# Peptides against a protein of PDB entry 6MBK: the designs that were tried, part 199

Target 1, 240 residues: chain A of PDB entry 6MBK
Amino acid sequence: GFEMVNFKEEGFGLRATRDIKAEELFLWVPRKLLMTVESAKNSVLGPLYSQDRILQAMGNIALAFHLLCERASPNSFWQPYIQTLPSEYDTPLYFEEDEVRYLQSTQAIHDVFSQYKNTARQYAYFYKVIQTHPHANKLPLKDSFTYEDYRWAVSSVMTRQNQIPTEDGSRVTLALIPLWDMCNHTNGLITTGYNLEDDRCECVALQDFRAGEQIYIFYGTRSNAEFVIHSGFFFDNNSH

## One batch from the design tools (peptide; made by RFdiffusion4, then SolubleMPNN)

Design b2_p23_8_s3 (from b2_p23_8, 11 letters changed)
Fold by OpenDDE base, seed 4:
Structure b2_p23_8_s3 (fold): chain B 240 residues (1-240), chain A 23 residues (1-23)
Amino acid sequence: as target 1 above (240 residues)
Amino acid sequence: EEITDTGLAREIPLIEEVKKLLS
């Protein structure tokens, strides 16, 4: 029903290969295909995760390291997904000096500086961990862990992380949702939910899409500031 | 200083809730 396409202005997105009706379940992603905190724990990162308090406390960082480990693993199941991720982002961590100067006149500057500071501190911490921790020796990134790597992973997670239920529905966890997160954003209603019975993320069409049209979804209501800080883009038609 | 989470996660509701809202 859809295909991944590189759109000239919007980058990668999904295009309908047939007519899709509004509210039609056109896309679903089983839990086993998600990159989650649980999959991180069950990966090569697991031993380190079990012994590092920051990884345990901060699921987003766990996902970032999971992403880096899988990227560095040629045989990773998620290689096809990782290859579709941007190499750079428009998030504050990639802002040039002029962009930061522009934001100095806005309230967003405090969040930008906080993000820079926190990310730098995290990198410094984990650089030391990777160099010294015994369980880090098995990580494919052991000899190649740069700030650029970390910045990329953090930005990838920041822009794409989702809170989903655990398998038993008793708690929530963090996940990257491959294929689904390739949909570009539009105004509308939330049409994505988790189906616990089938243990999959399900997306129904926001509207009718004709064959050949790009499929858009609504990721949620955010301010432009939140989009810049957390999603790396401005949304012109944002009502907030 | 405490290392803090700087990212917001999207909340994915249960599909039953989505269906209810679309209905």
Scores: peptide ipSAE 0.557, ipTM 0.872, DockQ to the pose 0.877
Fold by OpenDDE base, seed 2:
Structure b2_p23_8_s3 (fold): chain B 240 residues (1-240), chain A 23 residues (1-23)
Amino acid sequence: as target 1 above (240 residues)
Amino acid sequence: EEITDTGLAREIPLIEEVKKLLS
């Protein structure tokens, strides 16, 4: 009922191939297709994950390294998804000096500086880990791990990570949701939920969409500052 | 020095809760 399209202004998005009614389940993504902390643990990153406290404690970093490892793996199942990701982001880690200066007039500046500092420290830490840890020897990042790589991965995760239930529903984990996250954002209500019985993310239509229309979803209520920092979105007349 | 989280995750609710909110 939909197809991936490169829209002129919005970039990649989803377009309806048929009429979709409001609240219709039009898109679902099984857990096996998600990039999760669990899939990271089950990947080439697994041995290092099991030995590094930071990877274990910070699922977002685990996802970032998982993303980098899969990107560097030509036979990765997620190559088609990874290739749809932006090469750069509208996140603070990519801000120029003038953009940072502008944000000094807002409450977002603290978070911006925090991200800069934290990301730099994380990179420095993991650069050393990748170069020295025995379980890093088989990682595709062993011979090439730049700050730009890490910045990209962190920003990819930051803008796209989702908290979903574990398979047994007992706790939460982090996941990237391929195909679903290709939907561009609009104001509205949350229409995506996790179906534990069928073990999949399910998205119902926010509104009626006619064949040929772009499908938009609502990713959550946030201020413009929060969108810029965490989602890479900005709306001039954002109601939140 | 402590390394802290740098981003927020979207909280995906259970689909049953979504259905309740949309009803």
Scores: peptide ipSAE 0.567, ipTM 0.878, DockQ to the pose 0.867
Fold by OpenDDE base, seed 1:
Structure b2_p23_8_s3 (fold): chain B 240 residues (1-240), chain A 23 residues (1-23)
Amino acid sequence: as target 1 above (240 residues)
Amino acid sequence: EEITDTGLAREIPLIEEVKKLLS
C-alpha cells in the first residue's frame, strides 16, 4: 500500500506503507476515476463542447474547462482530487520578471513567450464565449472566469495530462490520472501503462521501496528546460 | 493482456487551424 503525504521539500507525494518490490504492480486507476475528454463531454460542459470548434479540436482545453467546472461544483466526484492540486505552479505562466529574464539566455524563452501569448488569446476567446454563448449559461463559472482561473486550469492540465487509449483501443484520448500523478519524479524508465483488458492505468514500481519511503516514478525523458515548461519542476540530476 | 504506455502530452502551441479561428 501507499499513502498521500506532504513532504517538507517536495510537497505532496506518495509514501509506501509496506515494502514494495521493483516491477510490482502497486498502483492502478480505473478509467471511471480519470478526468478525460470523454468525461468532459458527458458533463455540464457537454452542450458547449458540441458547438465550440476549439474545445473539440483541443482536448487539453476541454480538460482545462472540465477541471474548472468540477472545481466550481461542490458535489463533484473529483473534489478530493482537485483539492490535492497545487494552487499555483512553477510553470512559465506564473513566472515573474526575474524568472523570465533568467530564461532569456536560453532557447526556452521562445516557448515561454509562446505560452503567454497563446494562453492570453485563449482566455480572451473563451471569456467572450462564456459571456455570449447560450450553452454557457448553465456553467458554474459564468460569473467567475478570470485569467487566474484559466491560468491555473491550463497549468494543471499542462503538467499532468496524459495520452491514454480509448476503451476500444482504436484511438487515443487525454486524461488526468488522480492519485498516480501525486508521485514525484525521478530518473529511470517508464513504468506506467494502460491495461485495456481491465480498463485501468497501471503503475509498477521503478525500484524497491521500503515501508516509509517516498515512491518516485519516471514521467519521461526531458531536458531541465522542458521539465520547467511542461512539468513545472527542475530535475537536478537529469542526464538528458 | 494488452498494456500500452501512458504518454505525457504537450499542449502549446496551438494548431494552425485553431490559431486562425482565434484571429
Scores: peptide ipSAE 0.304, ipTM 0.731, DockQ to the pose 0.085
Fold by OpenDDE base, seed 5:
Structure b2_p23_8_s3 (fold): chain B 240 residues (1-240), chain A 23 residues (1-23)
Amino acid sequence: as target 1 above (240 residues)
Amino acid sequence: EEITDTGLAREIPLIEEVKKLLS
């Protein structure tokens, strides 16, 4: 019903290969295909995760390291997904001097500096952990863990992380949702939900899409500042 | 030295709630 396409101005997105009706379930992603905190725990990262309090407390960092480990693994199940991720982001961690100067006139500047400082501190902490912790020896990134790697992973997670229910629905966990997160954003209503019975993330069409049209979804309402900080772009039609 | 979260996660609701909102 859809295919991945590189659009000139918007980058990668999804295009309908057939007519899709509004509210039609056109895309679903089973839990087993998601990158989650649980899949991180069940990966080569698991032993380290079990002994590091920060990884345990901060699921987003666990996902970042999971992403890095899988990226460094040629036979990773998620290689096709990882290869579709941007190599760089428009997040504050990638801002040039002119972009920072522009933000100095806004209230977002404090958050930008805070994010940068926090990310740098996290990197420094985990660099030491990777160098010294016994369970880090098996990580494919042990000998190659740069700030650029960490910046990329953090930015990937920051822009794409989702809260989904656990299998039993008793708690929430963090997840990256492959294929689904390839949809570009538009104004509208939330049309994505988790189906616990079938244990999958489900997306229904926001509107009718004809064959050949790009499929857009609504990821939620945020301020422009939040989009810059957390999503890496400005949204002109944002009501906030 | 405090290590804090650097991002917000999207909240994916249950699909039943989505269907209610779209109906």
Scores: peptide ipSAE 0.563, ipTM 0.877, DockQ to the pose 0.902

Design b2_p23_8_s4 (from b2_p23_8, 10 letters changed)
Fold by OpenDDE base, seed 5:
Structure b2_p23_8_s4 (fold): chain B 240 residues (1-240), chain A 23 residues (1-23)
Amino acid sequence: as target 1 above (240 residues)
Amino acid sequence: PEITDNGLAREIPLIEEVRAQLS
């Protein structure tokens, strides 16, 4: 039904290999294929997670470390996914001087600086944890944990994290959704939902797509500032 | 140092809600 393609202007995306009709279920991702807080707990990160209050309290940071640990693991199930992730992002953590200067004229500048400061503080905290905590010795990143690593992981999670239901539907958890998040964004309606019965994320087509066309989805409505801060791009057709 | 959230998560609804909205 689809294939991953590197588009010139948009980077990686999904292309239809057959005609897809609007509202057709063309893509689904079972829970077992997701990178979640739960999978982080069940990974090599688990022992440290169980003893660090920040990892427990901040699922996004848990996912960031999960990404780093899996990236450093050659036999990780998620290697194919991780390899498709950008090496750099357009988030404020990667802003050049000119971009920061541009934002100084906007209301977002305070949030940008706050995010940068918070991320730096988080790194400093976890650097110490990784260096001193007994359970950190098992982590593949023990001897290689730089701010650049952390910045990348945080940005990956920031731009791609999703809130999904737990297996029993009683709570919510955070997840990265491989393959699905390769779809590039367009204006429209939400066409992705979680199917608890089959325990999978399901994506239905926003519109008809012909074979050979790029498949776009709508990730949600955010302000331009929020897109920059949280999604790492500007969207001209944004309703806000 | 204060440790705070770095970003917002997308809220993935139940698929039933999605289908209902699209119908």
Scores: peptide ipSAE 0.575, ipTM 0.873, DockQ to the pose 0.901
Fold by OpenDDE base, seed 4:
Structure b2_p23_8_s4 (fold): chain B 240 residues (1-240), chain A 23 residues (1-23)
Amino acid sequence: as target 1 above (240 residues)
Amino acid sequence: PEITDNGLAREIPLIEEVRAQLS
């Protein structure tokens, strides 16, 4: 019912291959296809995860390292997904001097500087961990862990991470949702939910889409500042 | 220095909640 398309100005997105009706379940992603904190724990990162307090405490960082490890693994199950991710982002970590200068006139500048500082500190910490921790020797990124790598992974997770229920529904965890997160954003209502019975993320159509139209979804209500900081873009039609 | 979170996560509700809101 849909196909991945590289749109000229929007990057990768989903295009309908048939008419899709509003509220129609057109896309679902089983848990086994998600990149989660749990899958990170069960990956080559698992031994290090079990020994590092920050990885354990910060699921987003765990996902970032999971992403880096899988990217560095030629036979990774998630290679097809990872290859669809941008090589760079419009997030503050990639801002040029002029962009930062512009933000100095806004309240967002404080969050930008905080993000720079935090990310730099995280990188410095984990660089040392990767160089010295015994369990880091198993990581495919052992001999290649640059700030650019970390910046990319952090930005990827920051822009794409989701909070979903655990398998038993008793708690929440963090996940990247392949294929689904290729949908570009529009204003509207939340049309994605987790189906615990079938153990999958389900997306129903926000509106009618005709064959050939790009499929948009609403990722949630955010301010423009939040979009810039956490999603890497301004939303022109943001009514909030 | 303390290392803090630097990103927000989208909250994915249960599908039942989504369907209820759309109906």
Scores: peptide ipSAE 0.566, ipTM 0.870, DockQ to the pose 0.910
Fold by OpenDDE base, seed 1:
Structure b2_p23_8_s4 (fold): chain B 240 residues (1-240), chain A 23 residues (1-23)
Amino acid sequence: as target 1 above (240 residues)
Amino acid sequence: PEITDNGLAREIPLIEEVRAQLS
């Protein structure tokens, strides 16, 4: 139905291998393939998670550490997914001085500086935790936990994290959705939902796609500034 | 130290809601 392709201008994306009709279910990802707070708790990170209040309170940080631990694990189930992730992002944490100056004329600059400060504080905190906490000794990142590592993980989660229902549907949790999140963004309607009966994320086609065409998804209504800050996207034709 | 959220998560609705909107 589709394949991963490196497009010239847009980088990695999904290409249709057959004709796909509008509203056709062309992509689904079972819960077991997702990187979730629950999978983080069930990983090598679990013991530390159970003892650290910040990891417990902030699912996005739990996912960031989960991502780092899995990246450092050669036999990780998610290695194929992790290798598809960008090594760098166009998010504020990676902005150069000129890019920051450009944003100084906007209200977004306050959010950028806030992210810088928060991320730095988080890193400092967890650096100490990893160095001193007994349950951190088993983490594959113990001897290599740099700000660059943390910045990457935080940015990966920031741009890709999703809120999905728990298995019983009673609560929500955070998840990275492999393969699905490789779709590039376009304007349109939300076409991704969670199927609790089959326990999977489902994506239906926004429009007809012919074999060989790139498959685009609408990730939500945001301003260009918000897309840059939160999603790492810039869409020229964004109506906001 | 003060620790705050780094960004917003996408809210993935139930698939039934998605289909209802698209119909």
Scores: peptide ipSAE 0.575, ipTM 0.874, DockQ to the pose 0.879
Fold by OpenDDE base, seed 2:
Structure b2_p23_8_s4 (fold): chain B 240 residues (1-240), chain A 23 residues (1-23)
Amino acid sequence: as target 1 above (240 residues)
Amino acid sequence: PEITDNGLAREIPLIEEVRAQLS
């Protein structure tokens, strides 16, 4: 019912290959296809995760390292997904001089600087960990962990991380949702939910989409500043 | 230096809640 397309102005997105009706379940992603904190723990990163307090405390960083490890693994199950991710982002970590200058006139500049400093500090910390920790020796990024790598991974997670229920529904965990997160954003209502019975993320259509139209979803209400900082989106019809 | 969260996660509700809201 849909295909991945590189749109001229919006980059990669999903396009309907048939007419899709509003509220129709057109997209679902089983848990086994998700990149989660649990899958990170069960990966080559697992031994290090078990001994590093930051990885344990910050699921988003665990996902970032999971993403880096899988990217560096030719036989990774998630290679098809990783190859669809942008090589760079419109987030503050990638801002050019003009973009920073623009933000200097706004309150967002403080958040930008904070994010930059925090990311740099995290990188410095984990660079040392990767160089010195015994369980880091077998990581595919052992000899190739650059700030560029970390910036990319952090930005990928920042723009795409989701809170989903655990398998038993008793707790929440963090996940990247392949395929689904390729949908570009529009104004509307949340149409994505987790189906615990079938153990999958489900997305129903926000509106009718005709064959050939781009499929948009609503990722949530945010200010444009928040979208820039956390999602890299601009939306003119945003309510605030 | 303090290491803090880089960004907020989207909260994915249960699908039953989504369907109820859209009805």
Scores: peptide ipSAE 0.579, ipTM 0.876, DockQ to the pose 0.898

## One batch from the design tools (peptide; made by RFdiffusion4, then SolubleMPNN)

Design b2_p24_3_s1 (from b2_p24_3, 9 letters changed)
Fold by OpenDDE base, seed 4:
Structure b2_p24_3_s1 (fold): chain B 240 residues (1-240), chain A 24 residues (1-24)
Amino acid sequence: as target 1 above (240 residues)
Amino acid sequence: DPLIEEFSTYPTLARDLTKPVVKK
């Protein structure tokens, strides 16, 4: 077992309530609990999604808007999950001037500026869509859609989005995985996958954890630069 | 669609969890 804990510095994470052995399946999340492109299509966002080419083409943006809509919905099933999300991120979209100036000496600066420009342009586009499109009228964010909202949602998705199979296994879709993504991260091997037979995301322990220890998982194989760009993290022992 | 192409020029990466995990 495990429990949600607010750790100092690290924020929310999962703590083992019993000894967990390496490779033990300790956590699984059924599809019905995931925030997916499909759940976005089946939400209040669905009508707009069905008529906006950008939402249809870019699942990550669809998830971002899904996240914003659900956040603005008091009765959303995902409210408990959304409340665990950071209000701000260490992603490039939140970099201060000094951080950006530091990156000018690195190859990452181009990607940072690209993210700024791209995100700003997306916001401008969708601001107009939300203000003018008939199917946007029912969105709970209709009268409250700021750049800060969009930056937050994009950053949330950027740091937390996962590729999973569709229900029939014929295609790949994108998902946010509640509960699972509460785990803080360390270097290691990927120990999470999707069990299509049982239609759930499954996580096995990267290592042994004793009762009372924080459970860590591994994000995936990325360079530190890629972690900064996509997740805002550095790992000292990252050999990739 | 030029807008889609532009917005897709700088994609964010998602974690690939499409494969089943081996469990003990």
Scores: peptide ipSAE 0.456, ipTM 0.855, DockQ to the pose 0.818
Fold by OpenDDE base, seed 5:
Structure b2_p24_3_s1 (fold): chain B 240 residues (1-240), chain A 24 residues (1-24)
Amino acid sequence: as target 1 above (240 residues)
Amino acid sequence: DPLIEEFSTYPTLARDLTKPVVKK
């Protein structure tokens, strides 16, 4: 029903190969294909995770390290997904000097500086952990962990992380959703949810799409400032 | 944990997909 396409300006996206009707379930992703905090715990990162308070407390950071470890693993199951991720982002951590100067006139500047500071401090912390912790010795990133790596991973998670239920539905966990992530953003309503009975993420079409059209989804309700900070998007007509 | 507190000062928001989607 759809295919991956590299669009000129938007990068990778999904294109309909047939007509898709509004509210039609056209895309689903089983839990086993997701990158989750649980999959991080079950990966090579698991031993370190079990002994690091920050990884345990901050699922987004756990996902960031999971992403880095899998990226550094040539035979990772998620390589096809990781290869579709941007190498750089339009988020504040990647802002050029001119963009930062522009933001100085806005309230967002404080959040940007906070992101800079926090990300740098997190990197410094984990750099030390990776260099000294016994369970970090066999991590594929042991000998190559740069700020650029961390910035990329954090930004990847920042822009793509989702809350989904745990397998038993008792708690909420964080997940990156391969394939679904490839849908580019448009204004609208969230049309994605988790089907716990079938243990999968499900996406229904926001609108009718004809064969050959790009499939868009709505990433979520955020203010323009929040979108800039967390997603790198800015919409003049943002309803929030 | 002061580090957790510091690092969580401006948490990144995740999309809430916990609810099932209504589909035809």
Scores: peptide ipSAE 0.465, ipTM 0.864, DockQ to the pose 0.829
Fold by OpenDDE base, seed 1:
Structure b2_p24_3_s1 (fold): chain B 240 residues (1-240), chain A 24 residues (1-24)
Amino acid sequence: as target 1 above (240 residues)
Amino acid sequence: DPLIEEFSTYPTLARDLTKPVVKK
């Protein structure tokens, strides 16, 4: 019902290959295809995860390291997904001096500084962990772990992370959702949820889409400023 | 844990997809 296409200006997105009706379930992603905190724990990162309180407490950081480890693994199941991710982002961590200067007169500047400072401090912490912790020896990051690597991974997670239930539904965990997050955005209602019975993320169409049209989704009710901070994009027609 | 508190000073929001979606 859809295909990945590289659209001009918008980059990669999904295009309908048939007519899709509003509220029609057109896309689902089983748990086994997701990058989750649990999959991170079950990966080469697992031993370190079990010994580092920060990784255990901050699922987003666990996902960031999961991305880095999988990116460095040629045979990773998620290589096709990782290769579709941007090499850089329009998030505050990538802001140039002129962009920061533009924001100096806005409330967002405080968030920009905080995000940058926290990310840098996290990097410094984990650089030491990777260099000294016994369980870090088998990580592909041991010999090459730069701030640019960490910035990329954190930005990838920041812009794409989702809350989903654990397998038993007792808790909430974090997940990256391959393929689904390739959809570009429009204003509207969130039409993605998790079906625990079938153990999959499900996306229903926000509106009617004709064959050949790009499929858009809505990630949430945020202002443009919040989208810049958290998602790295503006939507001119954002009513929030 | 002071490190967790410090690193969590600027939490990034995740999208809440915990609820099932209504299908037509």
Scores: peptide ipSAE 0.442, ipTM 0.849, DockQ to the pose 0.836
Fold by OpenDDE base, seed 3:
Structure b2_p24_3_s1 (fold): chain B 240 residues (1-240), chain A 24 residues (1-24)
Amino acid sequence: as target 1 above (240 residues)
Amino acid sequence: DPLIEEFSTYPTLARDLTKPVVKK
């Protein structure tokens, strides 16, 4: 029903290979294909996770380290997904001095500086952990953990993280959703959710798409300032 | 935990996909 295409203007996206009707289930991703906090716990990161209170308390950081460990693992199941991720982002963590000055006009400067400071402090903390903790010796990133690595992983999670239910449905956890997050964004309604009975993420079409048309989805309501802070871009059709 | 509080000062928003979608 769809194919991955590198579009001229917006880069990678999904294109319909047949006519898709509005509200038709055209894409689903089973839990086993997701990068989750649980998959992080069950990976080579598991022993360190079990002994570090920050990793345990902050699922987004756990996902960031999971992403780094899998990227550094040539035989990782998620290598095909990781290779589709940008090598750099337009998020505030990558802003140059002139870009930071421009953001003063949006009153986002406080959030930008705080995000940068927090990320740097997190890196400093985990650099020491990775260098000194016994369970870190087994991590593929043991001898290759730079600020640039951490910045990339944090930015990847920041722009792509999703809340989904745990397997038993008792709690909420965080997940990266391969294939699905290749869809480019448009204004509209959220048409993605989790089907716990079938244990999969499901996406229904926002509108009718004809064969050959790019498939767009809506990620959620954010102001342009929030898009800059969290996703690194302005959305022209955003109502905020 | 002061470190958790410090590191969580500006949490990033995650998309809420916990609800099922209506399918036709």
Scores: peptide ipSAE 0.457, ipTM 0.859, DockQ to the pose 0.832

